# Peptides against a protein of PDB entry 6J54: the designs that were tried, part 68

Target 1, 223 residues: chain A of PDB entry 6J54
Amino acid sequence: NENLFASFIAPTMMGLPIVTLIIMFPSLLFPTPKRLINNRTISIQQWLIQLTSKQMMAIHNQKGQTWSLMLMSLIMFIGSTNILGLLPHSFTPTTQLSMNLGMAIPLWSATVFTGFRYKTKTSLAHFLPQGTPALLIPMLVIIETISLFIQPVALAVRLTANITAGHLLIHLIGGATLALLNINTMTAFITFTILILLTILEFAVALIQAYVFTLLVSLYLHD
Target 2, 42 residues: chain B of PDB entry 6J54
Amino acid sequence: QFQFTGIKKYFNSYTLTGRMNCVLATYGGIALLVLYFKLRSK

## One batch from the design tools (peptide)

Design b1_p28_2_s4 (made by RFdiffusion4, then SolubleMPNN; from b1_p28_2, 22 letters changed)
Fold by OpenDDE base, seed 2:
Structure b1_p28_2_s4 (fold): chain B 223 residues (1-223), chain C 42 residues (1-42), chain A 28 residues (1-28)
Amino acid sequence: as target 1 above (223 residues)
Amino acid sequence: as target 2 above (42 residues)
Amino acid sequence: LEELNLLLIALSQELAQLALLLELLLLL
């Protein structure tokens, strides 16, 4: 069982943390455009970034669109790290809860504080849903306040749990396939097929979780 | 469009200002309760 | 916000189905 969690240990080489290099590596895959007409790969990347930017920022006003750069950088970072983490024997920094909390808490706090700064009345009114019966007002306000503070935790835990569970599952099924190769080749083939299907699913989950994380941050900003 | 009169004008779950006042009142009540228990223990 | 909630519910349902499949696979 200890071997299952070995992939989640922060890699160190010669006593130096390589985690910093792993985190910085995805940034090299997205070079800045220099020409009006770039290479096909860069053009596709920029097109995807533009589409996602338009989709995510469509719900925001002009002031909210100022956050577009931050939110797009966030989704690109999480998405790229999650996809690269699906490579064999690769370490995903997003499997670390500390990393995700480090992203979630500042972004959440920034969105909440910006909400209170620019839309104080609306932000305070958000603690009480419209049409609440008078007797339930105090209880519902307390529940909504607790819900607000759970948001950054839920955001971080959701991302970490989904990515970590996927990685654990890939390792478990992969280990099972290797063990069954010597026992029964037919069952090993079935488990290998399941592993392929699972890896495809994890690619989708990696992108979805990156999108959901960024979308929720964006939604909290909209308030 | 709801014409609330009296206390319901200030404490309403339908109006933005009423909702804000309800939230502030609840927080104020909690703060007063905490203050009361703190002062009682001393 | 409603669309986001629906998306989250749909995602949670898919994850729950995957978890069930995983449990079934672990039982095999």
Scores: peptide ipSAE 0.052, ipTM 0.715, DockQ to the pose 0.022
Fold by OpenDDE base, seed 3:
Structure b1_p28_2_s4 (fold): chain B 223 residues (1-223), chain C 42 residues (1-42), chain A 28 residues (1-28)
Amino acid sequence: as target 1 above (223 residues)
Amino acid sequence: as target 2 above (42 residues)
Amino acid sequence: LEELNLLLIALSQELAQLALLLELLLLL
C-alpha cells in the first residue's frame, strides 16, 4: 500500500525540493514566437490559445477582457502540468491540494474583490436570486454566502480529486495487468485494453479539468 | 415592470437595489443577533 | 451555469464509476 501512494510524495533531491523546478518546467514547452510563420507545434499552440481566449473572453466586457492574459496563462499551466503528469513515473504538482488551493484562493478572492470594486450593487445583489419569495430571503442569503465561500475549496478539490483519482486508477490497473501476466495472459490482455482506454480518458480529463478550473474562475469574474 | 411603493420599493427581490438592500438587511440582522448574544453572555 | 452544472454532474458520475472500479481492483 505504501507503493500505491509513493508517486504522490513531493520529490526532493538531497533535501532540496525539486517541486519548484517541476512547476517551472512547463513554461519551457511554450516558447515565444519569433517568426512570421512558426513551427507546426508553435502554430498549433497559438491557434489553441487564440480559440480558447476568444471562447472564454466572449462572455466578458472590456474590463473583464483584461483578465485574458491571466486566465490563458492559468489554463496553459494547469493543462500542461496535467498532461506531463501522465508520463510514467512523473510527479504532477496539481495532485497536491496545497498547490491548487494556492491558485484557487487568490484567484477567487481577486474575482470577488474586483466584483465588489467595480460592480458593488450587482455583486451584493447576487447573494439574493431574483424573484425569491420574501419569506425565504434571509435563509437564501445565508446559503448563497456559504456557497460563495465554498467556491475556492470546491475549485481546488475538484481539480485535485479528478487528477489524483485518475493517477490512482492508472496505477492500480497497471499493477493488476502486471500481476495477471504471470497468471492468465488472456485476462491480462483485457485489463491492458482497459488501461489503454483509461489513459486516453485521463488525457481528456487532464485537459477538461484545466478548462473547467479556468472557466469557473472566469465565470466568477463575470458575476 | 413592477412598480413598487413604500417599503416594498426598498426591499424587493426583483429590483437590483431591492435585492442589495435585502442582503444588507440580512447581514445587519445577523450582526445584531451576534452582538446581542455576545453582550448577553458577558 | 446550466451547462456548467450538467458538466459537473457528468463529471461526478464518471468519478463515481471510477471509484467503484477502484474498489473492485482493490479486491483483486
Scores: peptide ipSAE 0.044, ipTM 0.712, DockQ to the pose 0.022
Fold by OpenDDE base, seed 5:
Formats: sequence, C-alpha cells, structure tokens
Structure b1_p28_2_s4 (fold): chain B 223 residues (1-223), chain C 42 residues (1-42), chain A 28 residues (1-28)
Amino acid sequence: as target 1 above (223 residues)
Amino acid sequence: as target 2 above (42 residues)
Amino acid sequence: LEELNLLLIALSQELAQLALLLELLLLL
C-alpha cells in the first residue's frame, strides 16, 4: 500500500520543498497579454476566460462581480494544476487535502462573512427555508447550520477525492498493463486501451472539478 | 401576500423578517440551554 | 441551485461507480 501512495508524497530535493515551485509553475503558462492581437494560444486562453467569466458571474449583481478576478484566477489555477498533474511522473498539489482545505476554508469564510456584512437579514433567513411547518423550525435551523459548516469540508474533499481517485486508478491500471505484457499480450492490449480511455476521462474530470469548485464558491457568495 | 397577526407576525417561515427572527430565537434558546448546563455543572 | 444539485448528484454517482470498479480491480 505504501507503493501505491508513494506518488502522493510531497516531493523534496535535498530536503528543500519543491512543492512551491510546482504550485507556481502553472502561472508561467498564462502570460499577461501586451498586444491587442495576441498569439493564438493567448487568444484562446482569453476567450475561454471570458466565456467562463460570463457564465459564472451572470448570477451575481454588480457588487458580486467584484469577485470575478478572484474566481477566474482560482479556476485557472485549479484547472491548470489538475491537467499538469496527469502528465507522467508528475505531482499534483490538489491531491493534497491540506492544499484544498487551505483554499476552501478562507474562500468560504470570506463569502459567508461578506454575506453577513452586507446582507445580514437575507443571510440569517437562509438558515430557514420558506414554508417550513412551525414545529420543525428549531430542528431544521440546527440541520442547516451544520450543513453550512460542512460546506468547506465538502468542497475540499470533493476536489481531493476526485483527483486522487483518478490518479490512483491510472497507476493501478498502468501497473496491471505492464505486468500483463509478459503474460498475455492480447489482454495487455485491452487493459492499455482502457488506460487510454481513462486518461481522456480524467482530463475531462480535471476541468469539471475545477469548474465545480469555483462555481460552488461563487454560489455561496450569491446566498 | 400573507397577512399574519399577533406572534405569527414576528415568527413565521414565509416572510424574510419572520425567518430571521426564528433563526435568532433558536440560537438564543440553544445558547441559554448551553449556559444553563454549564452553570449547573459548577 | 437545482441544476447544480443535479450536476453534483450525477458526478457523485459516477465517482461511486469508479470507486466500485477500483475495489473490484484491487480484489483481482
């Protein structure tokens, strides 16, 4: 079991943590545009950012749109790290629960605090859904309060579990294909085909999880 | 529009103000219960 | 909210299926 989880250990070189370099590396893939007409890659990136920004910020009013920069940077960071993590022998910082909690808790607390600061009445009323019977009000308020505190944990665990499970599955099937090469070449070919299909699926999952994580943060801000 | 009279005007699950008051009342009740048990244990 | 909940439920179901497949592969 230690061999299976060895890829999830934080990499170090000569006792120095290289995790900081891995976290900063995705920022190099998105250079700041300096021209009106940029390169094809930069133009596609800007177009995608604009599309995602319009979709995510359509729910928010003008005051909520001030969070657009933070949310777009978040989705770009998580998406880029998840995609880079699917490269062979790479390490994904988002597989670490500590990393995701470090992002989820401050962002969640900021959204909740912003709600209580500017929309106190609406935020407090959110603990009780409309139309509840009078006898169930105390119990439902307690459940909704617990649900609110579970939100940052669920946000972090969802991202971590999805990416980690994908990586683990790729490693296991990859190991099985190598083992079957010397036993049965036809079976090894089938397992290799499954591995390719799985890697394509994980690319899609990586993008979806980045989008869902950012969307949920945005939704909590909307209240 | 729902017209509530009496105590139901302030504590209802249909109006925004009513829901807010219900939430505050529940938190206040829980806080008082916790305080009671803490003082009783001493 | 309803669309988001449906999306989350769909994703959770897919993840559950993948987890089951992983467990079966570990038993083989």
Scores: peptide ipSAE 0.079, ipTM 0.717, DockQ to the pose 0.023
Fold by OpenDDE base, seed 4:
Structure b1_p28_2_s4 (fold): chain B 223 residues (1-223), chain C 42 residues (1-42), chain A 28 residues (1-28)
Amino acid sequence: as target 1 above (223 residues)
Amino acid sequence: as target 2 above (42 residues)
Amino acid sequence: LEELNLLLIALSQELAQLALLLELLLLL
């Protein structure tokens, strides 16, 4: 069990946490554009950002579109960290629940407070679904209030669980392939093929989870 | 259009104002219950 | 809200499938 979770321990060099450097590393992959026509990589990045921004902000009004920069930076950060985490012997900061909570709670709080400030009546009305029988109103309001407070936890746990589960599965199958190399070469080859397919799936999951996290934050902002 | 009269005008589950008032009433009721139990326990 | 609920249901199903796969792998 210790060997399985050893890859999820926060790396330190000489007692100093290098996690901060690992978290900041993805920012180097997204340089600021300086020219009208940039390099192919920068152009693709800008195109992806524009595409995702149009998709996510289509639901929001002008006031909600002010959050576009923050949400786009968030999706690029989570997506890049998740993809970089799939490199062999790499550490993914997003596997740490503390980091994901650190992102989810402030963003959720900001969305809830902005909702209460600008749309007080609508935001308060969301605690009671339309058409609820009168006798169930107090119970349903309590349940909806609890549901609201579960939202940041659900955001953090969903991202953490999906990325962590994927990494664990890759490590387990990878370890199995290495163990089977000396026992049965044919079985090891089959297991290795499954590992390759799984890694491809995890690349997709990494991007999807980044998108879902930012989308849900955006939806909470929309209320 | 839902035409509500009397108390149902202010406390309904269909209109935004009615839903808001219901939520505020429930929070107020919970606060009063908590205060009651706190004062009773002392 | 309906789309959000559907998305949450879909995500919960994916997580359940991953959990099952993990359990099966642990049994091997």
Scores: peptide ipSAE 0.077, ipTM 0.734, DockQ to the pose 0.024

## One batch from the design tools (peptide)

Design b1_p29_1 (made by RFdiffusion4)
Fold by OpenDDE base, seed 5:
Structure b1_p29_1 (fold): chain B 223 residues (1-223), chain C 42 residues (1-42), chain A 29 residues (1-29)
Amino acid sequence: as target 1 above (223 residues)
Amino acid sequence: as target 2 above (42 residues)
Amino acid sequence: SFNIFLLVAQIVAFFFAMSFLLYQISSLL
């Protein structure tokens, strides 16, 4: 168990937490453009940010679109950290539940507070779906209240579980491939093929989970 | 448009105000139950 | 048990404080 989870231990060098540097590193990959016509890499990045921003904010009113900067920074942070985490011998901060809870709980509570402030009647009414039979009203209100409090936990756990599971699978199959090289080369080749396919899948999962996390935060802001 | 009369005007699952009142009534009932159990334990 | 309770209370307080700050920032934008 120690060998499997060794990659998830927060790295320290000379007693100093290098985790802070790892968290800040993705920010260096996305510089702010200063030119009217930027380099190809920056132009592609801006194009992707604009496309995702248009899709994410299409459901929001003008007041809700003020969250665009925060939501776009969130998706870029999670996406970049997840992709960089797939590099060999890298540490992914998003595998830590504490990190994801640190993002999920504040963002969730902020969206809930904004809802209660500006749309108090609608927010309270969302605890009861429309058209519910009278006898089911008390029970359904309780269930919906519990559902609300589970939202930040589900948001954090979803991200941590998906990224952590992917990393564990890569390590396990990679270790199995190395072990089978001396036993059966044919089986090792099959296992290696699975490892390649899994790695490609994890790249997709890394981006999807960043998008889903941000989308759900945005959805909670809208509702 | 749903036209309700009597108590159903204030407590219904079809109107926004009715839904809000039902939620508040449910929370009020739970609060009263919790208060009752706290007073009973003492 | 008391130390764990204090730790949990501090964590909860921290998250609520951060949420409130984010709420304020969102209202200013």
Scores: peptide ipSAE 0.019, ipTM 0.661, DockQ to the pose 0.125
Fold by OpenDDE base, seed 4:
Structure b1_p29_1 (fold): chain B 223 residues (1-223), chain C 42 residues (1-42), chain A 29 residues (1-29)
Amino acid sequence: as target 1 above (223 residues)
Amino acid sequence: as target 2 above (42 residues)
Amino acid sequence: SFNIFLLVAQIVAFFFAMSFLLYQISSLL
């Protein structure tokens, strides 16, 4: 069982945390455009960023659109790290709950504080749903307050759990496939097919989780 | 728009201001209860 | 075979959970 979690240990070399370099590595894959007409890779990247930016910022007013740079950088970071993590013998920083909490808590707090700053009445009123019976108001306000504080935890855990679970499944099925190669070749072939399908799924999950994470942050900003 | 009279004008679950006041009143009530129990234990 | 069944069940459950989450997100939009 300890061997299963070995891939999730933060890698260090000679006592130095090389995980810092791993976290910074995706930034190298997204260079700044220098020309009006860039190469195909940069053009596709910019197009994707523009597309996602238009989609996510459509629900926000001009003040909310100020967050577009941060949200787009967030989705690109999470997405790229998740995709790179699917490479063999790689380490995904987003599998670490501390990493995801480190992103979720500040972003959540920023959205909540901005809400209280600019939309104080609406933010305070958000703790009480419309049409609540008078006798249930105190209890419901308490529940909604607790729900608010659960949001950053849910945001971080969702990302961590989905990515970690995918990596574990790939590791387990891969190990099972290797073990079955010497026992039953037919069964090994079936498990290998499942492994391939699972890897394809995890690529999709990696992108979806990045999108969902960023989208929820955006929604918290809007509400 | 809902027309409320009396205290319901300020404390209601349908208007934005009413909801805000209800939330503030709830927090105030909780604070008073916590204070009461702290003072009661001593 | 049992492990394969569990894996398939987990994948189906994951898709169901994801669909539910997407539904919730869509309702918030």
Scores: peptide ipSAE 0.016, ipTM 0.635, DockQ to the pose 0.022
Fold by OpenDDE base, seed 3:
Structure b1_p29_1 (fold): chain B 223 residues (1-223), chain C 42 residues (1-42), chain A 29 residues (1-29)
Amino acid sequence: as target 1 above (223 residues)
Amino acid sequence: as target 2 above (42 residues)
Amino acid sequence: SFNIFLLVAQIVAFFFAMSFLLYQISSLL
């Protein structure tokens, strides 16, 4: 079982933290535009960022749209790290709950704080859904308060669990396929097909989780 | 628009102000309970 | 531009902060 979780250990070389370099590496894949008409890769990146920015920030007012840069950088970071993590022998920092909590808690607290600062009445009223029967008001307020505090944890755990589970499944099916190669070639072929389909799914999951993480942060900002 | 009279004017689940007051009242009640138990233990 | 430089600096700072946090917590585990 130690072999299964070995890929999730933070890598170090001679006591030096390589994790810093791994986290910074995705930034090199997104160079800043220098020309009016850039190459195809940069153009596609800019196009995707613009589309996602327009879609995600459409629900926000002008003040909320100031968060666009932060949210777009967040989705690019999480998405790129998740995709790079699917490479063989790679380490995904987003599999570490500490990192995801480190992102989720500050962003969540900032959105909640911003809501209380600019929409104090609305934010307080949000703890009680409209139309609640009078007898259920105290209980529902308590539940909604608890729900609020669970949000950052759920956000971080969702990302961590989905990415980690995907990686574990790939390793398990891959290991099973390798073991079955010498036992039954037909069964190994079936498991290999499943592995291919799973890897494709994990690419989608990697992007979806990045999007969902950023979207939920954005929705919390909207209040 | 909702027409509320009496206590329902200030404590209701339909208006923004009413919802806010309900939330504050709930927190106030919890705070009083916590305070009661704290003073009771001493 | 200066604004782009600041943006890049902020992103780099964020990455360093996250890496540092991850390293510290990982060392405690």
Scores: peptide ipSAE 0.019, ipTM 0.660, DockQ to the pose 0.034
Fold by OpenDDE base, seed 2:
Structure b1_p29_1 (fold): chain B 223 residues (1-223), chain C 42 residues (1-42), chain A 29 residues (1-29)
Amino acid sequence: as target 1 above (223 residues)
Amino acid sequence: as target 2 above (42 residues)
Amino acid sequence: SFNIFLLVAQIVAFFFAMSFLLYQISSLL
């Protein structure tokens, strides 16, 4: 059990926080373009960023599109950290609930306050769905209010839980595979196959979670 | 098209203004209840 | 105390990284 959570401990070297370097490392993978025609890798990155930007910001008006820079930086950061976290012997900062809450709460607060500032009537009306029977109005308003405050928590927990669960599964299945190598080779082969499939799935999950996190922040801004 | 008269004009679950007023009324009612119990206890 | 130090360090690192990413993305958009 102690070994299972060892990968989630913040790494340090002689008391120095290596976590700082780990968090900063993804930034080095996305260099700024210096040429009109860049390298293939940079060109692909720019293309992907532009496509995702257009897709995510299509639901927003001109004022909402001002948030594109922040939202795209968010998805790039979370996505890159999640993908890098799947490398062997790597630490994933997004497995830390503190970090995810640190991202979720300010962004959620900003979107909510922005909504109340510029669309006060619509934001207040959002607490009551259309067509609600009159007798259920007070209860539903309370529920919607509670739901609003749960949003940042749900956002952070979703990301943390999915990434953490994936890492745990990879560790468990990997350990089981190693243990079975000397016991039953056929069973070890099956578990190894499952491990490979799971790893591929986790790559997809890593990107999906980044997308969902950013999308939900975007949707909260739109509402 | 929703045509409401009387109190339903201001408090309904279909119009934007009506929904807003319902929310505000709910919060106001809760606040008054909290104040009532606070003042009653002391 | 050490855990608090690490937490603060993580927060600082996060904001630094995000600022750098914002700079990078701003050049792409």
Scores: peptide ipSAE 0.015, ipTM 0.656, DockQ to the pose 0.301

Design b1_p29_1_s1 (made by RFdiffusion4, then SolubleMPNN; from b1_p29_1, 22 letters changed)
Fold by OpenDDE base, seed 5:
Structure b1_p29_1_s1 (fold): chain B 223 residues (1-223), chain C 42 residues (1-42), chain A 29 residues (1-29)
Amino acid sequence: as target 1 above (223 residues)
Amino acid sequence: as target 2 above (42 residues)
Amino acid sequence: LEDLALQLKAIESLLKALEELLLKLLDLL
């Protein structure tokens, strides 16, 4: 059973972690445009970035649009790493809870503190929903406070759990297909087809999870 | 629009200011409780 | 919280639609 999670162990070479290189690799796939008319690939990338930026920043005013660069960089990073992680025998850094917590906690803290700094009254009032009966106010404020502190944990765990579960399932079915190659070729073909369909699903999940992660960070900023 | 008078003007769950004051009062109460238990332990 | 719930429901609906599409594609193969 420990062997099932072997693919999720941080890869090392000669005692040195190569995780840093893996994390930096996706950035190489998105070069900065230098020409008015760039290559087709770069143009598509810029078009996608503009579309996602427009959708995510639609809920924010001019003050919230200052966060656009950070949010877009975040979604590009998480999305690219998740997609690359779907390659056979690849390691996805976003499957590591420590990495996701390392991203979620600072970003969450920044959004919460920004809210308190510029919109103190609204942020404080957010701990008490409107229309609450008077007797339930103290308990509800406590619950909302706890809910606030659970947000970064939920943000990190959601991303990690979804990506990890997908990877685990792909590896399990992939292993089953290889085992069935010498037993029953027809059954192996069926399982291989399922693996392909699952891989396509995981591509979609990878993009959705990247979007959800960034959207929630943006939503916490807007409050 | 709700019209509140007296204590309900400052502590209500319908106005922004009232909600803020309720939150501050709750945190203040918790802080006082923690302080009480800390002083009791010493 | 209500807005979050609505967004999560939207994501779930998209995932279900994708699953249904994949199942239909599997039936065609």
Scores: peptide ipSAE 0.195, ipTM 0.698, DockQ to the pose 0.019
Fold by OpenDDE base, seed 3:
Structure b1_p29_1_s1 (fold): chain B 223 residues (1-223), chain C 42 residues (1-42), chain A 29 residues (1-29)
Amino acid sequence: as target 1 above (223 residues)
Amino acid sequence: as target 2 above (42 residues)
Amino acid sequence: LEDLALQLKAIESLLKALEELLLKLLDLL
């Protein structure tokens, strides 16, 4: 059972953590465009970035669109790391809750502080939904305050849980397939087919989770 | 459309200012309660 | 709460769409 979670252990080389290198590696996959007409890969990447940027910034006015660069970098980072983590024996930093908290907490705090800085009245008003009966106001304000502080935790845990569950499922089905190779080749073939379908699903989940993470950060910014 | 008068003008759940004041009042009340219990123990 | 419900519904719709795509892929195999 310990071997199932071995893939989630932080990799080290000669006692030195290589997690920093793994985190930095996705940045190499997105080179800056140098030509007006780039190659196909860069063009597709740029098109996807523009598409996602348009979708995310559509909910924001000009003041909120200042965060476009940060949000796009975030989605690219999370998306790339998640996809790279789906490689057979790769390590995904986003499976580590510490990393996701390290991303979620500063971004959440930035959005909250930005809200208080530029929209103080609206931000304070968010602790009380409109139309609330007068008797429920104190309790509801407390609940909304707690809800606010749970947001970064929920954001980090959601990403971590989804990616981790996906990896775990791939490893379990993969292990089952290998175990069945010598027992029943037909059953092993079926499980292998399921594994292929699951891997495709996890690729989609990886992108969706990156998008959802960034979208929620953007939504918190919009308030 | 809401014509609030008196205390309801400043403390309501429908207007932005009213909601803000309600939140501030709630936090102030909690702070006072915490302060009261802290001073009571000492 | 309404926003959360909408988000959950959106996620559910995405998961259903993904499931349909997987089924189509299974039929292709």
Scores: peptide ipSAE 0.122, ipTM 0.683, DockQ to the pose 0.019
Fold by OpenDDE base, seed 2:
Structure b1_p29_1_s1 (fold): chain B 223 residues (1-223), chain C 42 residues (1-42), chain A 29 residues (1-29)
Amino acid sequence: as target 1 above (223 residues)
Amino acid sequence: as target 2 above (42 residues)
Amino acid sequence: LEDLALQLKAIESLLKALEELLLKLLDLL
């Protein structure tokens, strides 16, 4: 059991954390364009960024679009780290709850504070859904307040749990396939096929989780 | 499309202002309760 | 608000689909 979680331990080299380098590595994959017509890879990246930007910011008005840079950087970071984490024997920083909380809490607080700052009335009114019976108002307000404070936790845990569970499953099935190679090759082949299917699924999950994380942040901004 | 009158004008779950006032009233009530128990415990 | 609701619904559907797939995979293990 201990070996199962060994992959989630922060890697260190000679006592120095390599996690910083791992976190910074995805940034190297997205160079800033300098030419009007860039390389094929850069052009595809820019195209994807533009598409995602249009989709994410379609919800926001002019004031909300100010957050576009932050949100796009966030989704690119989370997405890239998640995809890189699917490489064999790679460490994903997003599997660390501390990292996700470190991203979720400031962003959530920023969105909530901006909401209260510029849309105080609407933000306060959001604690009470429309059409609520008068007798249920106090209880519902309390519940909604608690829900608000759970948002950053849910945001972080959702991302962490999904990515961690996926990685754990890949490792378990991968280990099982290796163990079965010497026992029953046919069963090992079947398990290997399942592993391939699972890895494909995890690629999708990685992108979805990055998108959901960013989308929820933007949604909280909209209130 | 009925207009709220009296207390319902300021405390309703349909209008923005009414909802805001309800939230403020709830928080105020909780604060008063906390203060009451704090003062009573002394 | 309607757009937000639609987005939330989409997210929920995606998460539900993911959960179902994960559960199916876990059952196969």
Scores: peptide ipSAE 0.196, ipTM 0.725, DockQ to the pose 0.019
Fold by OpenDDE base, seed 4:
Structure b1_p29_1_s1 (fold): chain B 223 residues (1-223), chain C 42 residues (1-42), chain A 29 residues (1-29)
Amino acid sequence: as target 1 above (223 residues)
Amino acid sequence: as target 2 above (42 residues)
Amino acid sequence: LEDLALQLKAIESLLKALEELLLKLLDLL
């Protein structure tokens, strides 16, 4: 049904895209600290950022820790947008493949190029796994090169597909519940319960996907 | 751990330098093949 | 490489957990 996907259309007012405002909205939820001891909400946010930063950057050397700000901003952006998208009748920019590609491709390219710049030998060596038979070296190198170029696409599609699928399922079940209210109230109650459980799952998925996205970007940087 | 002699010293799948050289050689070979087919098509 | 393996294992565990949750939801349906 085309009506099911209508919620994924980019919202506009009088032909002007509101998507830009929606993308910028999560930034308002994370104000900059002004005090040594900030509000509880800000303190919790900083604590979470610090924890996630330590977990993600523990694998990296000091040179890799330079990317901490970028990676943390990325996870905060994706996570916040995904969570906000679970609100009723909300639009999630991360459901758009173009948005995720716009994030994934530059970040992936940056990680790959930085790897080639600072660790040329190791980066080139990654195209050939250890212990490969001599006759299979050319084929395997080609496969690894192709695999490298698939990484940004896989990264973007994974995030988009998971979030979009979740939203679609919520809309479908939500629509079913509304339709069943006039047919059978008992079945509508059951479907509503499922909807609640699904929304809880989608909250978890939203956070997990944000984390996985940033983790993979960080992993590609580490090589 | 691995001691290679001759060509295997430079082109091996175990050492970092060897792997790098193998990758470079593979890319070089592919480039030559592409060049060959381009010249052949003319 | 070890760090990479650990990260991949972590991702795999998360994906497995997600799959289990999805299966549980499907069982509830």
Scores: peptide ipSAE 0.171, ipTM 0.709, DockQ to the pose 0.019

